Peptides against a protein of PDB entry 5JXT. Designs and how they scored, part 269

Target 1, 319 residues: chain A of PDB entry 5JXT
Amino acid sequence: SLLPKKEINVYIGMSEMQVKWYQKILEKDIDAVNGAGGKRESKTRLLNIVMQLRKCCNHPYLFEGAEPGPPYTTDEHLIYNAGKMVVLDKLLKRIQKQGSRVLIFSQMSRLLDILEDYCVFRGYKYCRIDGSTAHEDRIAAIDEYNKPGSDKFIFLLTTRAGGLGINLTTADIVILYDSDWNPQADLQAMDRAHRIGQTKQVVVYRFVTDNAIEEKVLERAAQKLRLDQLVIQQGRAQVAAKAAANKDELLSMIQHGAEKVFQTKGAFGTMAEKGSQLDDDDIDAILQAGETRTKELNARYEKLGIDDLQKFTSESAYE

## One batch from the design tools (peptide; made by RFdiffusion4, then SolubleMPNN)

Design b2_p29_3_s1 (from b2_p29_3, 17 letters changed)
Fold by OpenDDE base, seed 4:
Structure b2_p29_3_s1 (fold): chain B 319 residues (1-319), chain A 29 residues (1-29)
Amino acid sequence: as target 1 above (319 residues)
Amino acid sequence: PKIPRYLQRSKEEIEAEDKAELEELRREL
């Protein structure tokens, strides 16, 4: 029988470089971030801030002038300048040692380019599929990954390209490097490994930048997913489309952690204490804390009815 | 000479990706 998947949100602090770039993004649009635009502020401007903050949470080298150089090299700086890369680097070493194989999903093809450079730098054998990958090359990559005795450890995928009904049950670990705005897309990505033909317990690690916009994106996605489940269960398909986020909700998401980011001179959390020098105990602590917070998050939404889940308030999860 | 990763993609590709992500954000948020 297919074993249940284990899902763990992995809450990760920003690197010092991410903090600096996160500050810079907020400062560029500080009037919008402070709500000074009021009713005149465009939803588009707020959505652009959300998009840029999410890029920063993924990797600062997605921005012009962030990468150190010249000379421009692939080296340890590719890892230590992004909190998610620091955790990924340690986690992949553990996964490989356990004889597991891993799918890494992102929304950003440009992040997959960084992850390819990282795979080459660490000597990890990989396959890649994104939205630009030709159909024949996609088939070839899947077959190469799934073949008996494949030397391919990692499969790099964009969430949407990976969601297209493919079988990757030869992997037992799924890393969501970032989350889709639609929680169903993430489920579809997980279902590439967690389906009939899987012989191992699938473990899903969802990376979430702590004290940043991604935490609010995750909360919103969890609310939406629970609402969708309750609507299906209650047969109320017509009533329960969660309203589009209003400007105040978007502002609340953008403002989440912003004060702490402005007060921070270095990295966040475990990244401030250890940086790239995370050991196995530090990773275990991060995973254990993540498992606890994941259970708490799920328990909050399990108690909420349809009417409560339709309200997007950052506060409604705490009452 | 190696160039920064940001410049390995064209400005047009980056702008197209940003536009597509913004359109997705508008649909989901």
Scores: peptide ipSAE 0.597, ipTM 0.949, DockQ to the pose 0.425
Fold by OpenDDE base, seed 2:
Structure b2_p29_3_s1 (fold): chain B 319 residues (1-319), chain A 29 residues (1-29)
Amino acid sequence: as target 1 above (319 residues)
Amino acid sequence: PKIPRYLQRSKEEIEAEDKAELEELRREL
């Protein structure tokens, strides 16, 4: 029988470089961030800020001129300049030592380029599929990954490209490096490993940048998912999906953690204390804290009815 | 040394990806 998947949100502090770039993004559009644009502020401008903040949470090298150089070299700086990479680097060593195989999903194909350079640098054998991958090359990559005795440890996928009904049950670990705005896309990605033919306990690690916009992205995704579940359970065919985020919701998401980011001189959380020197106990502590916060997050939404979830706006970052 | 792959993307490819992500954000938010 297929075991239920275990899902854990992994809350990760920003590196010093991410904090600096996050500050720079907010400062560039400070009037919009402060809500000073009022009714004149375009939804497009707010969506652009959201997009840039999510890039920063993934990796600062997604920005032009962020990488140190010349010379431009793939080295340890690719890891320590992004909190998610520091945690990923330690987690992958454990996963490999356990004899597990891993799917890594992202929304950003450019992040998969960084992860590919990382895999080469660490000597991890990998496959890759994104939106641009030809159909024949997708089949070849899947077959190479799934073959008996495959030496491919990692599969790098964009969430949408990996969602296309493929079977990857030869992996038992799923890392969502970032989250889709549609929680169903993330579920479809998890279901590539969590499917008939899986023989192991599937574990899903969802990376979430702590004290940043990604916490509000996660909350919104959890609200949508709970609403979808309740609609299915109650047989209510026409409950309107949670409406598009209004400008005030987008502002609240952008403002979340912004004050603490501006006050921070250096890295955040565990990245400030240990940086790239995370040991096995530090990773266990991060995973345990993540498991606790995941249970707390789920428990908040389990108490809410359909009408509550439809009216539920993310609390302002200042409430 | 081999130039990092993420630095090999053209500005046009980056702008096209950013546009596609913005369109997805408009659909979902």
Scores: peptide ipSAE 0.548, ipTM 0.927, DockQ to the pose 0.668
Fold by OpenDDE base, seed 3:
Structure b2_p29_3_s1 (fold): chain B 319 residues (1-319), chain A 29 residues (1-29)
Amino acid sequence: as target 1 above (319 residues)
Amino acid sequence: PKIPRYLQRSKEEIEAEDKAELEELRREL
């Protein structure tokens, strides 16, 4: 029988470089971030800030002139300059030692380019599929990954390209490096490993940058997913999908953690304390804290009715 | 030294990707 998947949100502090770039993004559009544009502020400007903040949460090198160089070299700086890479680097070593195989999903093809360079740097053998991958090359990559005795440890996928009906049950670990705004896209990604033919416990690690916009992305996705579940259960097809975020909702998402980011000198959380020197105990602590916060998040939304879930609950910082 | 793949993308390609992502965000948010 297929075991239920275990899903864990992994809350990761920003690196010092991410904090600096996150500050820079907010400062560039500070009037929009403060809501000073009022009714005249374009939704497009706010969405652009959201996009740039998500890039920062993924990797600072997604920005022009962020990478140290010339010369441009793939070295340890590729890892320590992004909190998600620091955790990923330790987690992949553990996963490999366990004899597991891993799918890594991202929304960003450019992040997959960084992950390719990382895989080469660490000597990890990988496959890749994104939106630009030809159909024949997708089949070849899947077959190469799934073949008996495949030496391919990692499969790199864009969430939407990887969501397209493929079977990757030869992997038992799924890393969502970022989250889709549509929780169904992430579920479809998980279902590539969590499907008939899987023989192992599937574990899903969802990376979430702590004290950043990605927490609000996750909350919004969890609300939408719970709403979708309740609509299906109640047969109420008329419950509109969570409406498009209004400007105030977008502002609340952008402002989340911004004050603490501006006050922070250096990195956040475990990244400030240990940085690239995270040990196995630090990873266990991050995973345990993540499992607790995941249960709390789920328990919060499980108690809400349809009418509550249709409201944008900006968690006031006091719940 | 081999230039990292993500640094080999043209400015125009990056701007096109950013535009596509922004349009996706408009659909989802």
Scores: peptide ipSAE 0.560, ipTM 0.931, DockQ to the pose 0.572
Fold by OpenDDE base, seed 1:
Structure b2_p29_3_s1 (fold): chain B 319 residues (1-319), chain A 29 residues (1-29)
Amino acid sequence: as target 1 above (319 residues)
Amino acid sequence: PKIPRYLQRSKEEIEAEDKAELEELRREL
């Protein structure tokens, strides 16, 4: 029988460079971030801020002038300048030692380019598929990854391209480097490894930047997913699609952690204490804390009814 | 000499990706 998948949110502090860039993004639009635009503030301006903050949570080198140089190199700076890369680097080393194989999903093809450079730098053999990959090349990459005795450790995928009904049951670890805005797209990505033909316990690690926009993205996604489940269970054909986030909801998401980001000199959490010097015990602590917070998050939404889940209240997630 | 990773994609490609993400955000948020 297929074992249930284990899903763990991995909460990761920003690097010093991420904090600086996160501050810069907020400062550039400080009037919008403070709600000073009032009713005249465009939803588009707020959505642009959300998009830029999400890029920052993934990697600072997605921005012009963030990468150190000249000379421009592929070196340890690629890892230590992004909290997610620091955790990924340690986690992949553990996964490889365990004889596991891993799917890494992202929404951003440009992040996959960074992950390719990282794989080359660490000597990890990989396959890649994104939205630009030709159908024939996609088949070839899947077959190369799935072949008996494949030396390909990592499969790099955009979530949407990876969601397209493929079988990747030769991997037992899934890393969601970022989350889709639609939680169903992430589930479809996980189901590439968690399906008939899987012989191992599938473990899903969802990376979430702590004290940042991504926590609110995760909360919103969990609310949507629970609402969808309840609507299906109650036979209410009107999936009242969780109403499009209003401007105040978007503003609340943008403001989440912003004060602490402005007060912070250097990195956040474990990234401030150890940075790239994380050991196996630090990774265990991060994973254990993540497992606890994941259970708490799920328990909050399991108690909510349809009417509560339709109301996006920032406060209702803490009662 | 290597160029920064940001410049490995064209401005037009980056703008197209940003537009696509913004359209996705408008649909989901």
Scores: peptide ipSAE 0.594, ipTM 0.948, DockQ to the pose 0.449; fails the geometry check

Design b2_p29_3_s2 (from b2_p29_3, 16 letters changed)
Fold by OpenDDE base, seed 5:
Structure b2_p29_3_s2 (fold): chain B 319 residues (1-319), chain A 29 residues (1-29)
Amino acid sequence: as target 1 above (319 residues)
Amino acid sequence: PEIPRYLQRSQEEIAAEDAEELARLLEEL
């Protein structure tokens, strides 16, 4: 029988470089970030800030001039300059040692390019599929990964390309390196490993940059998912009007953690304390804290009714 | 290769990806 999947949000501090770039993104549009544009501020400008902040949460090298060089070399700096990479690097060692195989999902094909360079640097054998991958190459990559005795450890996928109904039950670990705005896309990604034919406990690690916009992305996704579940359960095809985030909600998301980011000199949390020198105990602590915060997040939304969940006010999550 | 794969993307490709992501954000937010 298929075991229920275990989902854990992994809350990860920014590296020093991420903090610097996060500050730079906010400073570039400081008037918009402070709401000084008021009703005149374009939604598109705010969404562009959101997009850039999410790139920063994934990896600072998604920005021109972030990487140290020339010469530009794949080295340890690719890892320590992104909190998610530091945690990923330790987690993958553990996963491999356990004899597990892993799917890594991202929204960003350019992040998969970074992850390819990382895989090569660490000597991890991988497959890749994204939106640009030809149909024949997708089949070949899936078949290569799923082959009995495959030496491919990692499958790199964009969440949308990985959502295409493929079976990857030869993996038992799923890493969501980032989150989709639609929680159903992430569920569809998880369901590539968590399907009929899976023989292991599927574990899903969702990476979330702590004290950053990604916490608000996660909260929004969790709220939407709970709303979708309740609508299905109650048989009320109330078209949950996709409550388009208003400008104030977008501002609140952008402002989340911004003050602490501006006050911080260096990295955040465990990244400040240990940086790339995270040990197994530090990873266990991060995973345990993540499991606790995941339970708390779920418990918060489980208590809310449809009417509460339709009120996208960030305030209703704290009552 | 001497240049990381993620740095091999053209500015046009990056701009196109950003435009696509922004379009997705406009649909979801």
Scores: peptide ipSAE 0.573, ipTM 0.930, DockQ to the pose 0.605
Fold by OpenDDE base, seed 4:
Structure b2_p29_3_s2 (fold): chain B 319 residues (1-319), chain A 29 residues (1-29)
Amino acid sequence: as target 1 above (319 residues)
Amino acid sequence: PEIPRYLQRSQEEIAAEDAEELARLLEEL
């Protein structure tokens, strides 16, 4: 029988470089971030800010001039300059030692390029599939990963490319390096490992940058998922109108953690204290805190009705 | 030294990816 998947949100502090770039993104559009543009502010401008902030949460090297160089070299700086990479680097060592195999999903093909460079640097054998991968090359990569005795430890996928009905039940760990705005895309990604033919418990680690826009991405995705579930259960298919985020909702998402980011000199949380020197106890603490916050998040949305879940107000999530 | 793969992307490719992401955001948000 297929065991239930365990999903854990892993809340990760920004590196010092991420804080600097996050500040720079907010400062560039500070009038929009403060709501000074009012009704004249375009939804597109706010969505551009959201997109740039999510890039920063993934890796600062997604921005021109963030990488130290020349010379441009893959080195430890690729890891310590992104909080998610620091946690990933420690977590992958543990996963490998346990004899598990891992799928890593991202929305960003450019982040997969960084993860390829990381895999080469660490000597991890991997496969890759994204939106640009030819159909034949996708088949070859899947077959190479799934073959008996495959030495491929990691499969790198864009969430969308991974959603295409493929079977990756030879992996038992799923890392969502980022989240989709549509929680169904992430579920479809998880279902590549959590499917008929899986013999292990699937564990899903969802990386979330703490005190940043990604918490609001996660909250909105959780809200949408709960709404979709309730609509299906209640037969109220008409109520599942994809509530487009209004400008005030987008502004609230952009503002989330912004004050703390501006007040912070250096990194956040465990990244400030330990940086790249996280030990196994630090990882266990992060995972335990994440498991607690995941239960709290789920419990919050489980109490809400359809009418409450239709309103994306920060307040309705805390009542 | 091998140029990092993420640095091999053209500005046109980056702009196209950003445009596609923005289009996705407009569909979901």
Scores: peptide ipSAE 0.576, ipTM 0.935, DockQ to the pose 0.651
Fold by OpenDDE base, seed 2:
Structure b2_p29_3_s2 (fold): chain B 319 residues (1-319), chain A 29 residues (1-29)
Amino acid sequence: as target 1 above (319 residues)
Amino acid sequence: PEIPRYLQRSQEEIAAEDAEELARLLEEL
């Protein structure tokens, strides 16, 4: 029998550069962020803000002119300018030492480009698949990764491309570098490693930027997943209407942590305390804190009924 | 030194990815 997968949310502070870019994104659309547009503000404008804030949470170099240069060089700045990269760098070193192999999923193919440059810089052997990868190249990458004695440590995948029925049970670690709005897409990504033929305990690390929009993305995904589970269990298949987020919900998501981001000078949370100097004990502390917060988050949604879970209220998740 | 891969993306490719992400957001949210 397969061991149940262990999922841990890894809460990560923003780097100083991420805080600056997060502020800049909010300031550019400050009237929309403050709700001054009211009913006249387009849903599309709010979704554009959400998209840019998620890019910032992933890596500031996803923005034009964020990287210092010329000359443009792949160096330690690629790591320390993004909180997720700092944690990833330490975590991958641990994963490699334990003789594990890792799938890294993202929604953003451009983030996979950054992760490729990172892999080359650290000397990690990798495979890549995204939405543009030809069918033959996809087969070749999977076969190269799965072959007995493969020296490929990392598989880089977009969540969408990784969802397509592939078997990657030769990996035992899954990193969700970001989250899908549909929690089923993330489950499908995890199921690439957590499938028949897996012999190890699968561990899933979900990276979440702390005090940012990604906490609200995670809360919404957890709520939706719990609702889907309850609907299936109760046989109420008709009630699974995709509750579209209203404008007020989107505004609440955008506003989450914004005040504290504006007040912050320098890095945030775990990145402010130690920055790139995280040791093995710091990673253990981050993972332990993440495991605790993950249990607390799940316990909040387990107490909620279907009627409570149908209301996307940020307040109902904290009662 | 090799130009970083993420800097080699065309503005057209970036705009297409942003459009696809926005379309997904409109479907899911």
Scores: peptide ipSAE 0.563, ipTM 0.928, DockQ to the pose 0.649
Fold by OpenDDE base, seed 1:
Structure b2_p29_3_s2 (fold): chain B 319 residues (1-319), chain A 29 residues (1-29)
Amino acid sequence: as target 1 above (319 residues)
Amino acid sequence: PEIPRYLQRSQEEIAAEDAEELARLLEEL
């Protein structure tokens, strides 16, 4: 029988470079961030801020002029300048030693480009599929990854491209490098490994930038998923209306952690203490803390009814 | 030295990805 998947949110501090870029993004639109635009503020302007903050949480090199150079070189700076890369680098080394194989999902094809350069730099053999990958090349990549005795350790996928009904049960680890706004897209991605034919315990690591917008993305996704489940159970399909985030919700998401980001001169959390010098014990501590926070998050939403889940509780980061 | 792949993306490709993400955000949020 297929074992239940284990899902762990991995809460990761920003690097010093990410903090600087996160500050810069907020400062550029500070009037919008402070809600000074009121009713006149464009929803699109707020969504642009959300998009840029999510890029920052993924990797600062998604921004022009963030990478040190010229000359541009793939080196350790690709890792230490992004908290998620530091954790990924240590986690992949552990996963490989365990004889596991890993799917890495992202929403951003340009992040997959960074991950390809990282894989080459670390000597990890990989496959890649994104939205632009031709159908024939997708089949070839899947077959190359799934073949008996495949030397491909990593499969890099965009969440949407990886969601397309493919079987990747030859992997037992799933890393969601970022989250989809639709929690069903992430579930569909996980179900590429967590499917009939899987022989191992599937473990899903969801990377979440701590004290940043991604925590609110995660909370909203958990809320939506619980609401969808309750709506299905109660037969109230009409209530599953995509409650478009109002401007105040978007502002609350943007403001989350912003004060602490502005007060921070270096990196966050374990990234401030150790940076790229994370050891196996630090990874265990991060995973254990993540498992605890994941249980707490799930327990928060499991107790809520439909009427409570329809109310977006914007806790402002300034309370 | 080989230019990193993510730096090989055109500004047009980046703008297209940003536009797609924004469209997705407008659909989901």
Scores: peptide ipSAE 0.564, ipTM 0.926, DockQ to the pose 0.661

